# Ledger of designs, part 116: peptides against a protein of PDB entry 5YCA

Target 1, 132 residues: chain A of PDB entry 5YCA
Amino acid sequence: RSLPAERNPLYKDDTLDHTPLIPKCRAQVIEFPDGPATFVRLKCTNPESKVPHFLMRMAKDSSISATSMFRSAFPKATQEEEDLEMRWIRDNLNPIEDKRVAGLWVPPADALALAKDYSMTPFINALLEASS

## One batch from the design tools (peptide; made by RFdiffusion4, then SolubleMPNN)

Design b2_p24_8_s4 (from b2_p24_8, 7 letters changed)
Fold by OpenDDE base, seed 5:
Structure b2_p24_8_s4 (fold): chain B 132 residues (1-132), chain A 24 residues (1-24)
Amino acid sequence: as target 1 above (132 residues)
Amino acid sequence: SAEEDAEFAALMAELAAEAAARAA
């Protein structure tokens, strides 16, 4: 597959220690028509553009929003590029399309596979280890 | 912070609306 050419400079080094990011994660309860759900979130700000994106994990089953990862990693991606990557994820990983929240949600192992591709490993490790 | 909580809540509201539109 072909990923977008321009990547968020926040993710320039995939080998950094993730532990300093853990305390930056926050648990938050969101109300839905069928009841409340807890998410763990990590606000990631592009150091050049100063545009923020939230990475997010469902606290209950630890699924990660692959869509949020893609949008954070590739902030200048076109809708077509996003659609192509989401199709690849559907074809090669085990995503869930939640009825309450848009995007493709993937289990931890798949999230870490994507993190390697997007150079986001420290951030996803922190998100997975953070308390809810 | 309260500000980041509000930002995340707003994002989730948008994603919830998108999910609802998909189901319609």
Scores: peptide ipSAE 0.747, ipTM 0.947, DockQ to the pose 0.937
Fold by OpenDDE base, seed 4:
Order: structure tokens, then C-alpha cells, then sequence
Structure b2_p24_8_s4 (fold): chain B 132 residues (1-132), chain A 24 residues (1-24)
């Protein structure tokens, strides 16, 4: 598959130690019609553009939003490029489409596979290790 | 922080609205 040409410079090195990022993660309760749910989030700011994106994990089952990963990694991606990647994820990984929150949510192993592709492994490791 | 909490809540509200629209 083809990924967008320009990647967020925040993710220039996927070999960095993830542990310093763990304390930067935050648990937050969000209210939905069917009740509250806890998410663990990590605010990631593009060091050049200063535009932030949230990475997010469902506390209960550790599912991570692949859509949020993509949008953070590829800030200049077209809608067509995003759609293509989301289709690839549907065809090759194990995503779920949550009824409460939009985007494709993937289990930890799949999230780490995507993280490798997007060069954001430290951030996903931190997100997975953070307490809820 | 309260500010960051509000930012995330706003994002989640948008994603929730999008999910609701998908189901409709």
C-alpha cells in the first residue's frame, strides 16, 4: 500500500525510549448515551506546525484509534488517502467500528503494527502502558 | 489540565456525533 508522502516530524525516530511519554498520558471519562467510558489519551504536537492531535485508547479493552494515528502521522493526507488506508486496515487487520465513537479501532497488536508503519512505536507503547 | 480535558471532550463529542450519523 501507499502511505502519504509527508509525515509528522514528531515521528522521525521510532526507536526512541517510550517511557518518558507514559506520564504524559491521561485518563479521561467521557459520557455517552449508554453510559460513561474511560479513555487514555496522549496529546501529540507537530513540532513544526504546532498542530496537536490526540492519540487515544479505550481503557476497557485497550483498543486504539487507528484513524487518530493516521491523522497524527500524516497531517497533510487527503481524504482519499485516508479512505484508502482505512480500507487496507479493514482488509488486513482486525478493526472494530464502535457505535459510540467514530474511526477504526484496533487491538494492541494491530496498533503496534500500524505504529511501525507510521514510525510512531514509542507513542503507542506509552499509550498502551499508561494507567487508566 | 482543564484546558486539555476540554479539548479532548470536544473531539470526542465530534466523533460521537459522526458515529451517530453513521448509525442513522
Amino acid sequence: as target 1 above (132 residues)
Amino acid sequence: SAEEDAEFAALMAELAAEAAARAA
Scores: peptide ipSAE 0.747, ipTM 0.947, DockQ to the pose 0.939
Fold by OpenDDE base, seed 3:
Structure b2_p24_8_s4 (fold): chain B 132 residues (1-132), chain A 24 residues (1-24)
Amino acid sequence: as target 1 above (132 residues)
Amino acid sequence: SAEEDAEFAALMAELAAEAAARAA
């Protein structure tokens, strides 16, 4: 598949130690019509543009929003590029479309596979290890 | 921080609205 040409410079090095990122993660309860749910979030700021994006994990089943990963990794991607990648995810991974929150949510193993492709492994490792 | 909490809550509200629209 083809990924967008420009990637967030925050993710220039996929080999960095993830442990310093763990304490930057935060658990937060969000209220939904069917009740509260806890998410673990990590605010990721593009060091050049200073535009932030949140990476997010459902505390209950550790599902991670692939959509949030893509949008953070490729901030200049077109809607068409995003749609193409989301289709690839549907065809090759095990995404879930949650009824409460939009986007494609993937289990930890799939999230790490995407992280490798997007060069954001340290961030996803930290997000997965953080307490909820 | 409280500010980041608010930012995230706002994002989640948007995503929740999108999900609700999909179901409607």
Scores: peptide ipSAE 0.747, ipTM 0.947, DockQ to the pose 0.943
Fold by OpenDDE base, seed 1:
Structure b2_p24_8_s4 (fold): chain B 132 residues (1-132), chain A 24 residues (1-24)
Amino acid sequence: as target 1 above (132 residues)
Amino acid sequence: SAEEDAEFAALMAELAAEAAARAA
Protein backbone atom coordinates (compact mmCIF):
# COMPACT_ATOMS: atom_id res chain seq x y z
CA ARG B 1 0.00 0.00 0.00
CA SER B 2 0.93 3.63 -0.31
CA LEU B 3 1.25 6.03 2.59
CA PRO B 4 1.31 9.83 2.54
CA ALA B 5 4.54 11.30 1.21
CA GLU B 6 5.36 13.57 4.12
CA ARG B 7 5.96 12.14 7.57
CA ASN B 8 6.23 13.91 10.90
CA PRO B 9 9.95 14.57 11.44
CA LEU B 10 9.50 13.45 15.04
CA TYR B 11 9.58 9.92 13.65
CA LYS B 12 12.69 10.20 11.52
CA ASP B 13 14.52 7.48 13.47
CA ASP B 14 12.67 4.25 14.21
CA THR B 15 15.65 2.75 16.04
CA LEU B 16 15.70 5.08 19.04
CA ASP B 17 15.63 3.69 22.55
CA HIS B 18 12.04 3.85 23.73
CA THR B 19 12.70 3.73 27.45
CA PRO B 20 13.14 7.49 27.92
CA LEU B 21 9.64 7.96 26.55
CA ILE B 22 7.96 5.70 29.09
CA PRO B 23 7.88 8.24 31.92
CA LYS B 24 6.43 10.80 29.52
CA CYS B 25 3.28 8.75 29.20
CA ARG B 26 0.37 9.60 31.46
CA ALA B 27 -2.66 7.67 32.63
CA GLN B 28 -5.92 9.57 32.60
CA VAL B 29 -9.47 8.61 33.47
CA ILE B 30 -12.13 9.67 31.00
CA GLU B 31 -15.82 9.63 31.87
CA PHE B 32 -18.28 8.06 29.46
CA PRO B 33 -22.01 7.48 29.69
CA ASP B 34 -21.43 3.83 30.53
CA GLY B 35 -18.74 4.61 33.09
CA PRO B 36 -15.13 5.69 33.42
CA ALA B 37 -12.26 4.28 31.42
CA THR B 38 -8.54 4.79 31.83
CA PHE B 39 -6.33 5.72 28.91
CA VAL B 40 -2.59 6.00 28.70
CA ARG B 41 -1.55 8.91 26.53
CA LEU B 42 1.64 10.27 25.05
CA LYS B 43 1.80 13.80 23.71
CA CYS B 44 3.87 13.89 20.54
CA THR B 45 4.82 17.28 19.15
CA ASN B 46 6.03 17.81 15.61
CA PRO B 47 9.41 19.48 16.12
CA GLU B 48 8.99 21.68 13.06
CA SER B 49 5.36 22.74 13.11
CA LYS B 50 5.00 22.43 16.89
CA VAL B 51 1.61 20.82 16.38
CA PRO B 52 0.90 18.18 19.01
CA HIS B 53 -0.94 14.89 18.70
CA PHE B 54 -1.82 12.44 21.42
CA LEU B 55 -1.09 8.78 21.03
CA MET B 56 -3.42 6.76 23.19
CA ARG B 57 -3.89 3.29 24.63
CA MET B 58 -6.86 1.82 26.44
CA ALA B 59 -5.45 0.76 29.76
CA LYS B 60 -7.77 -2.19 30.17
CA ASP B 61 -7.09 -4.14 26.98
CA SER B 62 -4.01 -2.32 25.67
CA SER B 63 -5.72 -1.37 22.41
CA ILE B 64 -4.06 1.56 20.69
CA SER B 65 -5.72 4.10 18.42
CA ALA B 66 -4.38 3.50 14.95
CA THR B 67 -6.18 6.60 13.77
CA SER B 68 -4.25 8.75 16.19
CA MET B 69 -1.02 7.10 15.09
CA PHE B 70 -1.76 7.92 11.49
CA ARG B 71 -2.71 11.50 12.20
CA SER B 72 0.47 12.03 14.18
CA ALA B 73 2.70 10.35 11.62
CA PHE B 74 1.25 12.07 8.56
CA PRO B 75 0.36 15.65 9.44
CA LYS B 76 -0.41 16.69 5.87
CA ALA B 77 -2.47 13.66 4.94
CA THR B 78 -5.82 14.28 3.31
CA GLN B 79 -9.03 12.82 4.62
CA GLU B 80 -9.06 10.57 1.59
CA GLU B 81 -5.60 9.25 2.43
CA GLU B 82 -6.67 8.60 6.00
CA ASP B 83 -9.80 6.81 4.85
CA LEU B 84 -7.74 4.66 2.53
CA GLU B 85 -5.38 3.66 5.32
CA MET B 86 -8.22 2.96 7.73
CA ARG B 87 -9.80 0.69 5.14
CA TRP B 88 -6.48 -1.10 4.76
CA ILE B 89 -6.34 -1.57 8.52
CA ARG B 90 -9.84 -3.00 8.55
CA ASP B 91 -8.93 -5.42 5.79
CA ASN B 92 -5.52 -6.51 7.03
CA LEU B 93 -5.39 -6.13 10.81
CA ASN B 94 -7.75 -6.73 13.71
CA PRO B 95 -9.19 -3.33 14.54
CA ILE B 96 -11.92 -2.61 17.02
CA GLU B 97 -14.40 0.19 16.53
CA ASP B 98 -15.15 1.19 20.08
CA LYS B 99 -18.64 2.47 20.75
CA ARG B 100 -17.37 5.18 23.07
CA VAL B 101 -14.42 6.64 21.17
CA ALA B 102 -14.05 7.10 17.44
CA GLY B 103 -11.16 5.71 15.41
CA LEU B 104 -9.80 2.26 14.81
CA TRP B 105 -8.29 0.64 17.86
CA VAL B 106 -5.81 -2.18 17.34
CA PRO B 107 -4.21 -4.73 19.66
CA PRO B 108 -0.55 -4.35 20.63
CA ALA B 109 0.86 -6.60 17.93
CA ASP B 110 -1.02 -4.74 15.22
CA ALA B 111 -0.04 -1.42 16.72
CA LEU B 112 3.60 -2.40 16.51
CA ALA B 113 3.16 -3.48 12.92
CA LEU B 114 1.72 -0.08 12.10
CA ALA B 115 4.43 1.59 14.12
CA LYS B 116 7.03 -0.01 11.92
CA ASP B 117 5.22 1.21 8.82
CA TYR B 118 4.94 4.72 10.26
CA SER B 119 8.47 4.72 11.71
CA MET B 120 7.24 5.32 15.25
CA THR B 121 8.19 2.06 16.99
CA PRO B 122 9.87 3.69 20.01
CA PHE B 123 6.75 5.70 20.76
CA ILE B 124 4.41 2.75 20.58
CA ASN B 125 6.73 0.57 22.65
CA ALA B 126 6.79 3.26 25.31
CA LEU B 127 3.04 3.64 25.21
CA LEU B 128 2.58 -0.10 25.62
CA GLU B 129 5.02 -0.39 28.51
CA ALA B 130 3.80 2.61 30.47
CA SER B 131 1.85 1.99 33.65
CA SER B 132 -1.83 2.74 33.95
CA SER A 1 0.14 18.70 33.69
CA ALA A 2 -3.34 19.97 34.23
CA GLU A 3 -3.18 21.70 30.88
CA GLU A 4 -2.31 18.51 29.04
CA ASP A 5 -5.01 16.67 30.93
CA ALA A 6 -7.49 19.24 29.71
CA GLU A 7 -6.21 18.99 26.15
CA PHE A 8 -6.58 15.24 26.16
CA ALA A 9 -10.02 15.41 27.72
CA ALA A 10 -11.11 17.80 25.00
CA LEU A 11 -9.80 15.47 22.31
CA MET A 12 -11.59 12.53 23.86
CA ALA A 13 -14.80 14.53 24.03
CA GLU A 14 -14.57 15.16 20.31
CA LEU A 15 -13.92 11.52 19.59
CA ALA A 16 -16.78 10.54 21.86
CA ALA A 17 -19.11 12.87 20.01
CA GLU A 18 -18.00 11.39 16.72
CA ALA A 19 -18.64 7.89 18.01
CA ALA A 20 -22.08 8.90 19.21
CA ALA A 21 -22.90 10.34 15.81
CA ARG A 22 -21.85 7.08 14.19
CA ALA A 23 -24.20 5.13 16.41
CA ALA A 24 -27.14 7.46 15.77
Scores: peptide ipSAE 0.747, ipTM 0.947, DockQ to the pose 0.939

## One batch from the design tools (peptide; made by RFdiffusion4, then SolubleMPNN)

Design b2_p25_3_s1 (from b2_p25_3 with H5R H8V A18Q L19I S25A)
Fold by OpenDDE base, seed 1:
Structure b2_p25_3_s1 (fold): chain B 132 residues (1-132), chain A 25 residues (1-25)
Amino acid sequence: as target 1 above (132 residues)
Amino acid sequence: LPVLRIPVTPGEPLSLDQIEAALAA
């Protein structure tokens, strides 16, 4: 597969300690037609553009939004590039499509695999370890 | 915990953009 050429400079160093990011995560309840669900979110701001994106985890089963990861990692990606990556995820990982929130959601192991590809390992580790 | 309520179209999931917009408000 071909990932977008330009990556969010926030993710320049994939080897950083993730523990300082854990307190930055926040639990969030969202009300849906079938009832409330709790998510854990991490605000990730591009240090150059100052545009924030939120990484999202389902508190219940620790599924991570791969779509949120991609959009944060590749802020200048086209829709075609996103679609291509999402197809790759469908073909190579174990995503689910949730009825409540759009995008592909992947289990923790898959999220960490993507994190390595996107240079987001500290952020995904923190998101997974944060309390809900 | 605070509860976020976002208008939903029946049978359709919320977009990440809708969630982020609500979080920013």
Scores: peptide ipSAE 0.679, ipTM 0.940, DockQ to the pose 0.910
Fold by OpenDDE base, seed 4:
Formats: structure tokens, sequence, C-alpha cells
Structure b2_p25_3_s1 (fold): chain B 132 residues (1-132), chain A 25 residues (1-25)
């Protein structure tokens, strides 16, 4: 597959200690038509553009939004590039499409595989370890 | 915990953009 050429400079070093990021995560309840659901979110700000994106985890089963990861990692990606990556995820990983929140959601192991590809390992580790 | 209530289209998932906008407000 072909990932976008430009990556968020926030993710320049995939080997950083993730533990300082854990307390930056926040639990969030969202009310849906069929009831509330709890998420864990991590605000990730591009140090150059100052534009933030939120990484998202479902508290219940620890599924991670692959879409949120992609959009944070590749801020200049086109919709076509996103669609191509999402198709790759469907073909190679184990995503689910949640009825409440759009995008592809992947289990922790798949999220960590993507994190390696996107150079986001510390951030995904923190998101997975944070309390809900 | 505080609860976010975001307007939804019936039968349609919330977009990540909608969630981020609500979080920023």
Amino acid sequence: as target 1 above (132 residues)
Amino acid sequence: LPVLRIPVTPGEPLSLDQIEAALAA
C-alpha cells in the first residue's frame, strides 16, 4: 500500500516513552439514540500547524478508531488516500464498523500494528493503558 | 463524567468531525 508522503511531525520518534501521555487521556461519555457509551480520547496537536486531532478508544472493548489515527498521522492526506488505506485495513486487519461512530474501529493488536506503520506507538500505548 | 449530546441523523453514525467539534466547544 501507499501511505501519504507527509506525516505529522508529532510522530517523528516512535520510540518515546508513552507513560507521560497516559494522564493526558480523558474519558468521555457520549449520548447516542440507543444510550450512552464511554470513550477514551487523547488530544494530539501538530506542533507545526497547531491543529489538534483526537485519538479515540471505546472503553468497553478497547477498539481504536483507525480513521482517527490516519487523520492525525497524515494531516494533508486526500480523501482518496484515506479510502485506499481503509480498504487495506478491511483486507488485512479485523476492523468493525460501529453504528454509532463512523470510521473503522480496530482491536488493540491491530491498532498497535497500525501505530507502527504510522509511527504512533507511544500514543496508542498510552490510549490503551488510560483508565475510563 | 460529563456527557456530550451531539445531534445525530437517525440511523446514521456520528462523524469524527462532529465529535471533535463538540469537544472543542
Scores: peptide ipSAE 0.678, ipTM 0.940, DockQ to the pose 0.899
Fold by OpenDDE base, seed 3:
Structure b2_p25_3_s1 (fold): chain B 132 residues (1-132), chain A 25 residues (1-25)
Amino acid sequence: as target 1 above (132 residues)
Amino acid sequence: LPVLRIPVTPGEPLSLDQIEAALAA
């Protein structure tokens, strides 16, 4: 597969300690037609463009939004590039499509595999360890 | 915890863009 050429400079170092990021995560309840659901979110701001993106985890089963990861890692990616990566995820990982929130949601192990590819390991580790 | 209420179109999942917009407001 081919990932976008330009990556968010926030993720220039994949070896950093993740623990300082844990308290930056926030639990969030969202009301849906069929009832409330709790998520854990981490605000990730591109230090160059100053544009923020939110990484998302479902509190109930710890699934991570692969779509949120991709959009944060590759802010200049085209819709076509995103679609290609999402197809790769469907073919090679174990994603779930949720009726409440769009995008592909992957289990923790798959999220960490993607994190390695996107150079986001500290951020995903923090998101997974944060309380809900 | 505060509750976020975002307008939902029946039969359609909430987009990540809608969530981010609501969180930024």
Scores: peptide ipSAE 0.679, ipTM 0.940, DockQ to the pose 0.929
Fold by OpenDDE base, seed 5:
Structure b2_p25_3_s1 (fold): chain B 132 residues (1-132), chain A 25 residues (1-25)
Amino acid sequence: as target 1 above (132 residues)
Amino acid sequence: LPVLRIPVTPGEPLSLDQIEAALAA
């Protein structure tokens, strides 16, 4: 598959220690019609554009929003590029479409696989280890 | 923990854009 050419410079080094990122994660309760759900979020700011994106984890089952990962990693990606990647995820990984929050949610192992592809491993490790 | 309330249409998921907008506020 083809990934967008420009990647968020925040993710220039996939080998960095993730532990300093853990305390930067925040638990967030969101109220839905059927009740509250807890997420863990990590604010990821592009050091060049200063535009933030939030990586999202469901506290209950540790599913990670692949869509949030993609949008953070490739902030200049077109909708077509996103759609292509989401199709790839559907075909190659084990995504879940949640009724409460849009996008594709993937289990931790799949999230780490994507993280490697997107050069986001430290951030996803931190997101997975953070308390909810 | 603080609770975030975002207007939701019954049966429809919140978009990531809606969540990010609320988080950025």
Scores: peptide ipSAE 0.680, ipTM 0.940, DockQ to the pose 0.913

Design b2_p25_3_s2 (from b2_p25_3 with H5R H8W A18E S25A)
Fold by OpenDDE base, seed 1:
Structure b2_p25_3_s2 (fold): chain B 132 residues (1-132), chain A 25 residues (1-25)
Amino acid sequence: as target 1 above (132 residues)
Amino acid sequence: LPVLRIPWTPGEPLSLDELEAALAA
């Protein structure tokens, strides 16, 4: 598959130690129509543009928002490029479409596979290890 | 943990932007 040409410079080094990022994660309980759900988020700011995105995990099953990963990794991607990648994820991984929140959510193993593709492994490792 | 209550539309999932806004609060 083809990924967008420009990547967030925050993810220039996929080999960094993830440990310092763990305490930067925050848990939040959100009330939905069918009850409360806990999310863990990690704020990721593009060091050049200063635009932040949040990486997000559902605490219950550790599902990660693949859509948010993509948007953080590729800040200049078009909607068409996003749609193409989301179709690839549907065809090749094991995404969940949750009724409470939009986007594709993937299990930890799939999230780590995407993280490798997007060069954001330390951030996903930290998000997965953070407490809720 | 405190519980955050945000406006929602029945049967409609929150957008990722709305979720991000909630988590940033």
Scores: peptide ipSAE 0.626, ipTM 0.925, DockQ to the pose 0.884
Fold by OpenDDE base, seed 5:
Structure b2_p25_3_s2 (fold): chain B 132 residues (1-132), chain A 25 residues (1-25)
Amino acid sequence: as target 1 above (132 residues)
Amino acid sequence: LPVLRIPWTPGEPLSLDELEAALAA
């Protein structure tokens, strides 16, 4: 598949040690109509635009928002490009469409596969290892 | 952990923007 041409400069080096990012993650409980759910988030700020995005994990099953990964990685992507990538994820990975929260949520292995494609491996590893 | 209550639309999932805003608090 074709990914957007411009990537967030925050993700210029996919080989960095992820461990310093772990304590930067934060857990939050959110109440939904069917009960509470815990999320873990990591704030990722584009060093050029200074616009932050939050990478997000469901604490219970470690599902990660692929949509949020994409939006963080490709700040200039069009809606059409996002839709194309989300279709690719549906066709090639194992996403979940949750009734409580929008976007595609993928299991850890799929998240790491996407992280490799988006050059976000340290950030996703940290998000997965953080406590809730 | 403290619990955060977010306004929702019945029958619809929260948008990622709404979720992100909640987690940023």
Scores: peptide ipSAE 0.627, ipTM 0.925, DockQ to the pose 0.896
Fold by OpenDDE base, seed 3:
Structure b2_p25_3_s2 (fold): chain B 132 residues (1-132), chain A 25 residues (1-25)
Amino acid sequence: as target 1 above (132 residues)
Amino acid sequence: LPVLRIPWTPGEPLSLDELEAALAA
């Protein structure tokens, strides 16, 4: 597949130690019509544009928002490029579509596979290891 | 942990923009 040409400079080095990022994660409970759900989030700010995005994990099953990963990694991507990648994820990985929250959510192993493709491995490792 | 109550539309999932806004608060 073809990913967008320009990547968020925050992710220039995929080999960094992830452990310093763990305490930067925060847990938040959100109440939905069918009950509360806990999310763990990591704020990721593009050092060039100063635009922040949150990487997000559902605490219960550790699923991670692939859509948010993509949007953070590729800030200049078109909607068509996002749609193409989301179709690839549906065809090649194991995403779920939750009725409470939008986007594609993937299990930890799939999240790490995407992280490798997007050069986000330290950030996803930290998000997965953070407590809720 | 504190609990956030987010405005919602029946039968419609919370958008990622709305979720991100809630988590940013």
Scores: peptide ipSAE 0.623, ipTM 0.924, DockQ to the pose 0.906
Fold by OpenDDE base, seed 4:
Structure b2_p25_3_s2 (fold): chain B 132 residues (1-132), chain A 25 residues (1-25)
Amino acid sequence: as target 1 above (132 residues)
Amino acid sequence: LPVLRIPWTPGEPLSLDELEAALAA
């Protein structure tokens, strides 16, 4: 597959220690019609554009928003590029389409596979290890 | 933890932008 050419400079180094990012994560309970759900989020600000995106985890099953990962990693991606990647994820990984929240959500192993591809491993490790 | 209640339409998942906005608050 082909990923967008330009990546968020926040993710220039995939080998950084993730532990300093853990305390930056925050948990939040959101009430949905079918009951409450806890999310853990990590604010990721593009150092060039200063535009923030949130990486997000469902606390209960540790599913990670792959769509949000993509949008954070590739700030100049077109909708077509996003759609192409989401189709690739459907075809090659194990995403879940949740009834409560949009986008593709993937289990931890898949999230880490994507993180490697997007050069954002420290951020996903931190998000997965953060308490809820 | 505090609980946020967000308007939700059946059959219409909360958008990621809306979710981000809620989590940022």
Scores: peptide ipSAE 0.625, ipTM 0.925, DockQ to the pose 0.878

Design b2_p25_3_s3 (from b2_p25_3, 9 letters changed)
Fold by OpenDDE base, seed 3:
Structure b2_p25_3_s3 (fold): chain B 132 residues (1-132), chain A 25 residues (1-25)
Amino acid sequence: as target 1 above (132 residues)
Amino acid sequence: LEVLKIPVTPGEPLSLEKIEEALEK
């Protein structure tokens, strides 16, 4: 597969210690028509553009939004590039499509595999270890 | 613990864009 050429400079170093990011995570409850669900989120701001994106984990099963990861890592990606990557994820990983929240959600092991590809391992480790 | 009430259209998944918009306000 071909990932977008430009990556968010926030993720220039994949080897950083993730522990300082853990207290930056926040738990939230979203009320859906069929009931409430708890999510854990981490605000990630592009240091150049100052545009924030939120990485998200479902508290119940620790699924992480791969779509949000991609959009944060590749802020200038086209819709076609996103669609191509989402198809790759469907073919090679174990994503779940939730009827309540859009995008592809992947289990922790798959999220860490993507994090390595996108150079955002510290951020995903912090998101996974944060309390809900 | 923050509780967010975001408008949802029945039968449609909530978009990530709408979630982020709500969080930014």
Scores: peptide ipSAE 0.471, ipTM 0.870, DockQ to the pose 0.852
Fold by OpenDDE base, seed 1:
Structure b2_p25_3_s3 (fold): chain B 132 residues (1-132), chain A 25 residues (1-25)
Amino acid sequence: as target 1 above (132 residues)
Amino acid sequence: LEVLKIPVTPGEPLSLEKIEEALEK
């Protein structure tokens, strides 16, 4: 598949130690109509543009928002490029569509596969290891 | 744990954008 040409320079090195990122994660409860749910978040700021994006994990089943990953990794991607990648994820991975929160959410193994593709491995490892 | 109350439209999934906006407050 084809990914967007420009990637967030935050992810230039996929081999970095993830442990310093763990304490940067934050757990938070969001109240939905059908009850509360806990999410773990990691703020990822583009070092050049200074624009932040949040990577998100559902605490209960450790699902990761693939949509948040894509948007952070490829900040200049078009909606069409995002749609193409989301279709690829649907066809090749095991995403779920949650009625509470938009986007595609993938299990940890799939998230790590995407992280490798997007050069985000340290960040996803930290997000997965953070306490909730 | 910190609790976030984000306005939700009934029957509509909460957008990632709205979550991020709430987190920045």
Scores: peptide ipSAE 0.470, ipTM 0.869, DockQ to the pose 0.901
Fold by OpenDDE base, seed 5:
Structure b2_p25_3_s3 (fold): chain B 132 residues (1-132), chain A 25 residues (1-25)
Amino acid sequence: as target 1 above (132 residues)
Amino acid sequence: LEVLKIPVTPGEPLSLEKIEEALEK
């Protein structure tokens, strides 16, 4: 498949130790009509543009927002490029479309597969290991 | 533990944009 040409320079090295990122994660509760749900988030700031994006994990089942990963990894991607990647995820991985929150959410194994593709492995490992 | 109370439309998923906007406030 084709991924966007420009990747966030934050993810230039996929081999970095993830442990320093763990304490940077934050747990939060979002109240929905059917009840509260806890999420873990990691603020990822593009070192060049200084624009932040948040990676998100559902605390209960450890699902990761693939949409948030894509938008963080490829901040200059078009909507068409995002749609294409989300279609690929639907066809090749095991995403869940949650009624409460937008985007595609994938289980940890799929998140790590995407992380490898996007060069985000340390960040996803930290997000998965962080407490909620 | 931070609690976010973001206005939601019944039957409509909360957008990632709204979540991020709330987090920056």
Scores: peptide ipSAE 0.467, ipTM 0.869, DockQ to the pose 0.881
Fold by OpenDDE base, seed 2:
Structure b2_p25_3_s3 (fold): chain B 132 residues (1-132), chain A 25 residues (1-25)
Amino acid sequence: as target 1 above (132 residues)
Amino acid sequence: LEVLKIPVTPGEPLSLEKIEEALEK
């Protein structure tokens, strides 16, 4: 598959230690019509544009929002590029389409596979290790 | 834990954009 040409410079080095990012994660409870759900989030700010995106994990099953990962990694991606990647995820990974929150959510192993592709492994490791 | 109450449209998943808006406030 083809990924967008420009990647968020925040993710220039996929090999960095993730532990400093763990305390930057925040747990939150979102009230949905059918009850509360806890999420863990990590604010990721593009150092050039200063535009933030929030990576998100469902606390209960550790599913990660692949959609948020993509949008953070590829800030200049077109909707078509996003759609193509989401289709690839559907065809090749094990995503969940949650009724409460939009986007594709993937289990930890799939999230780490995507993180490698998007060069954001430290951030996903931190998000997965953060307490809820 | 921070508790967020975000308006939800019945029958629709909450958009990531709306979540981010709420987090920024």
Scores: peptide ipSAE 0.473, ipTM 0.871, DockQ to the pose 0.884

Design b2_p25_3_s4 (from b2_p25_3 with H5K E12K A18E L19I A24E S25K)
Fold by OpenDDE base, seed 3:
Structure b2_p25_3_s4 (fold): chain B 132 residues (1-132), chain A 25 residues (1-25)
Amino acid sequence: as target 1 above (132 residues)
Amino acid sequence: LPVLKIPHTPGKPLSLDEIEAALEK
């Protein structure tokens, strides 16, 4: 597949130690019509544009938002490019669509596979290890 | 933990943009 040409400079080095990022994660309860749900979030700010994105994990089953990963990794991606990648994820990984929060959510193993593709491994490891 | 309450339309999932906007307030 073809990923967008420009990537967030925050993710220039995929080999960095993830442990300093763990305490930067935060648990967040969000109220929904069918009840509250807990998420773990990590704020990731593009060092050039200063625009933040939040990586999101469901506390219940450790699913991670692939959509948030893509949008953070590729800040200049078009909607068409995002749609193409989401179709690839549907065809090649094991995503779920949640009724409460939009986008594709993937299990930890799939999230780590995407992290390798997007050069986000330290950030996803930290998000997975953080407490809820 | 504090509970985040985001206005929503019935039957429609929250977008990531809506969640991020709420987190920044």
Scores: peptide ipSAE 0.726, ipTM 0.950, DockQ to the pose 0.888
Fold by OpenDDE base, seed 4:
Structure b2_p25_3_s4 (fold): chain B 132 residues (1-132), chain A 25 residues (1-25)
Amino acid sequence: as target 1 above (132 residues)
Amino acid sequence: LPVLKIPHTPGKPLSLDEIEAALEK
């Protein structure tokens, strides 16, 4: 696969300690037709453009939105590039499509694999360790 | 915890953009 050329400078160092990011995560209950569901979110702001994106984890099974990861990591990616990556995820990982929130959701192990590819391991570790 | 209620089309999943917009309000 071919990832987008430009990456969010927030993720310039994949080796940083993740623990300072844990308290920055927030639990969020969202109402859906079938009832409420709890998510854990982490606001990630591009230090250059100042544009924020939220990384999302389902509290119940710790699934993480791969789509949110991609969009945060590659802010200038085209829809075609996103589609290509999502196809790769479908072919190589274990994603699910949730009825409540769009995009591909992946289990923790897959999320960490993507995090390595996107150079955002500290952020995903923090998101996974945060309480709901 | 406060409950976020986001208007959406019945039977259609919420987009990440919709969620982010709601979180920023």
Scores: peptide ipSAE 0.728, ipTM 0.950, DockQ to the pose 0.878
Fold by OpenDDE base, seed 5:
Structure b2_p25_3_s4 (fold): chain B 132 residues (1-132), chain A 25 residues (1-25)
Amino acid sequence: as target 1 above (132 residues)
Amino acid sequence: LPVLKIPHTPGKPLSLDEIEAALEK
């Protein structure tokens, strides 16, 4: 697969300690037609553009939004590039399309695999370890 | 925890954009 050429400078160092990011995560309850669901979120702001994205984890099964990861990692990606990556995820990982929130959601192991590819390992580790 | 209520089209999943917009308020 071909990932976008330009990556969010927030993720320039994949080897950083993730523990300082854990307390920055926040639990959030969102109401849906079939009832409330709890998520854990981490605000990630591009240090150059100042545009934030929220990385999202479902509290119940720890699934993480791969779509939010991609959009945060590659701020200048085209829709075609996103579609290509989402297709790759469907073909190679174990994504779920949730009825409540759009995009592809992946289990923790898959999220960490993507994190390695996107240079987001500290952020995903923190998101996974945070309490809900 | 406070409950976030986001208006959206019935039967349609919330987009990440809608969630982010609500979280920023």
Scores: peptide ipSAE 0.727, ipTM 0.950, DockQ to the pose 0.906
Fold by OpenDDE base, seed 1:
Structure b2_p25_3_s4 (fold): chain B 132 residues (1-132), chain A 25 residues (1-25)
Amino acid sequence: as target 1 above (132 residues)
Amino acid sequence: LPVLKIPHTPGKPLSLDEIEAALEK
C-alpha cells in the first residue's frame, strides 16, 4: 500500500525511549447514552505546526484508534488517502467499529504493527503501558 | 476521574474531532 508523502515530524525517530511519554498519558471517562466508558489519551503535538492530536486507547480491551494514529501521523492526508488506509486495515488487520466512538479500533498487536508503519512505536508503547 | 460529557446525536458515534474539541476545552 501507499501512505501519504508527508509525515508529522514528531515521529521522525521511531527508536526513542517511550518511558518519558507514559506520565503524559491521561485516563478520561466519557459519558455515552448507554453509560460511561474509560479511555486513555495521549496528546501529540506537531512540533512545527503546533496542531495537536490525541491518541486514544479503550480501557476495556486496550483497543487503540487506528484513525487517530493515522490522522496524527499524516496531518496533510486527504480524505481519500485516509479511506484507502482504512480499507487496507479492514483487509489486513483485525479492526473493530465501535458504537460509541467513530473510526477503526485495533487490538494492541495491530496497533504496534501500524506504529511501525507510521513510525509511532514509542508513542503507542507509552499509550499501552499507561494506567487507566 | 472527572466525567466528560459531549453533546451528540443520540445513537450516533462521537467523532474523534468532537472528542478532541472537548478535551481542548
Scores: peptide ipSAE 0.728, ipTM 0.951, DockQ to the pose 0.911

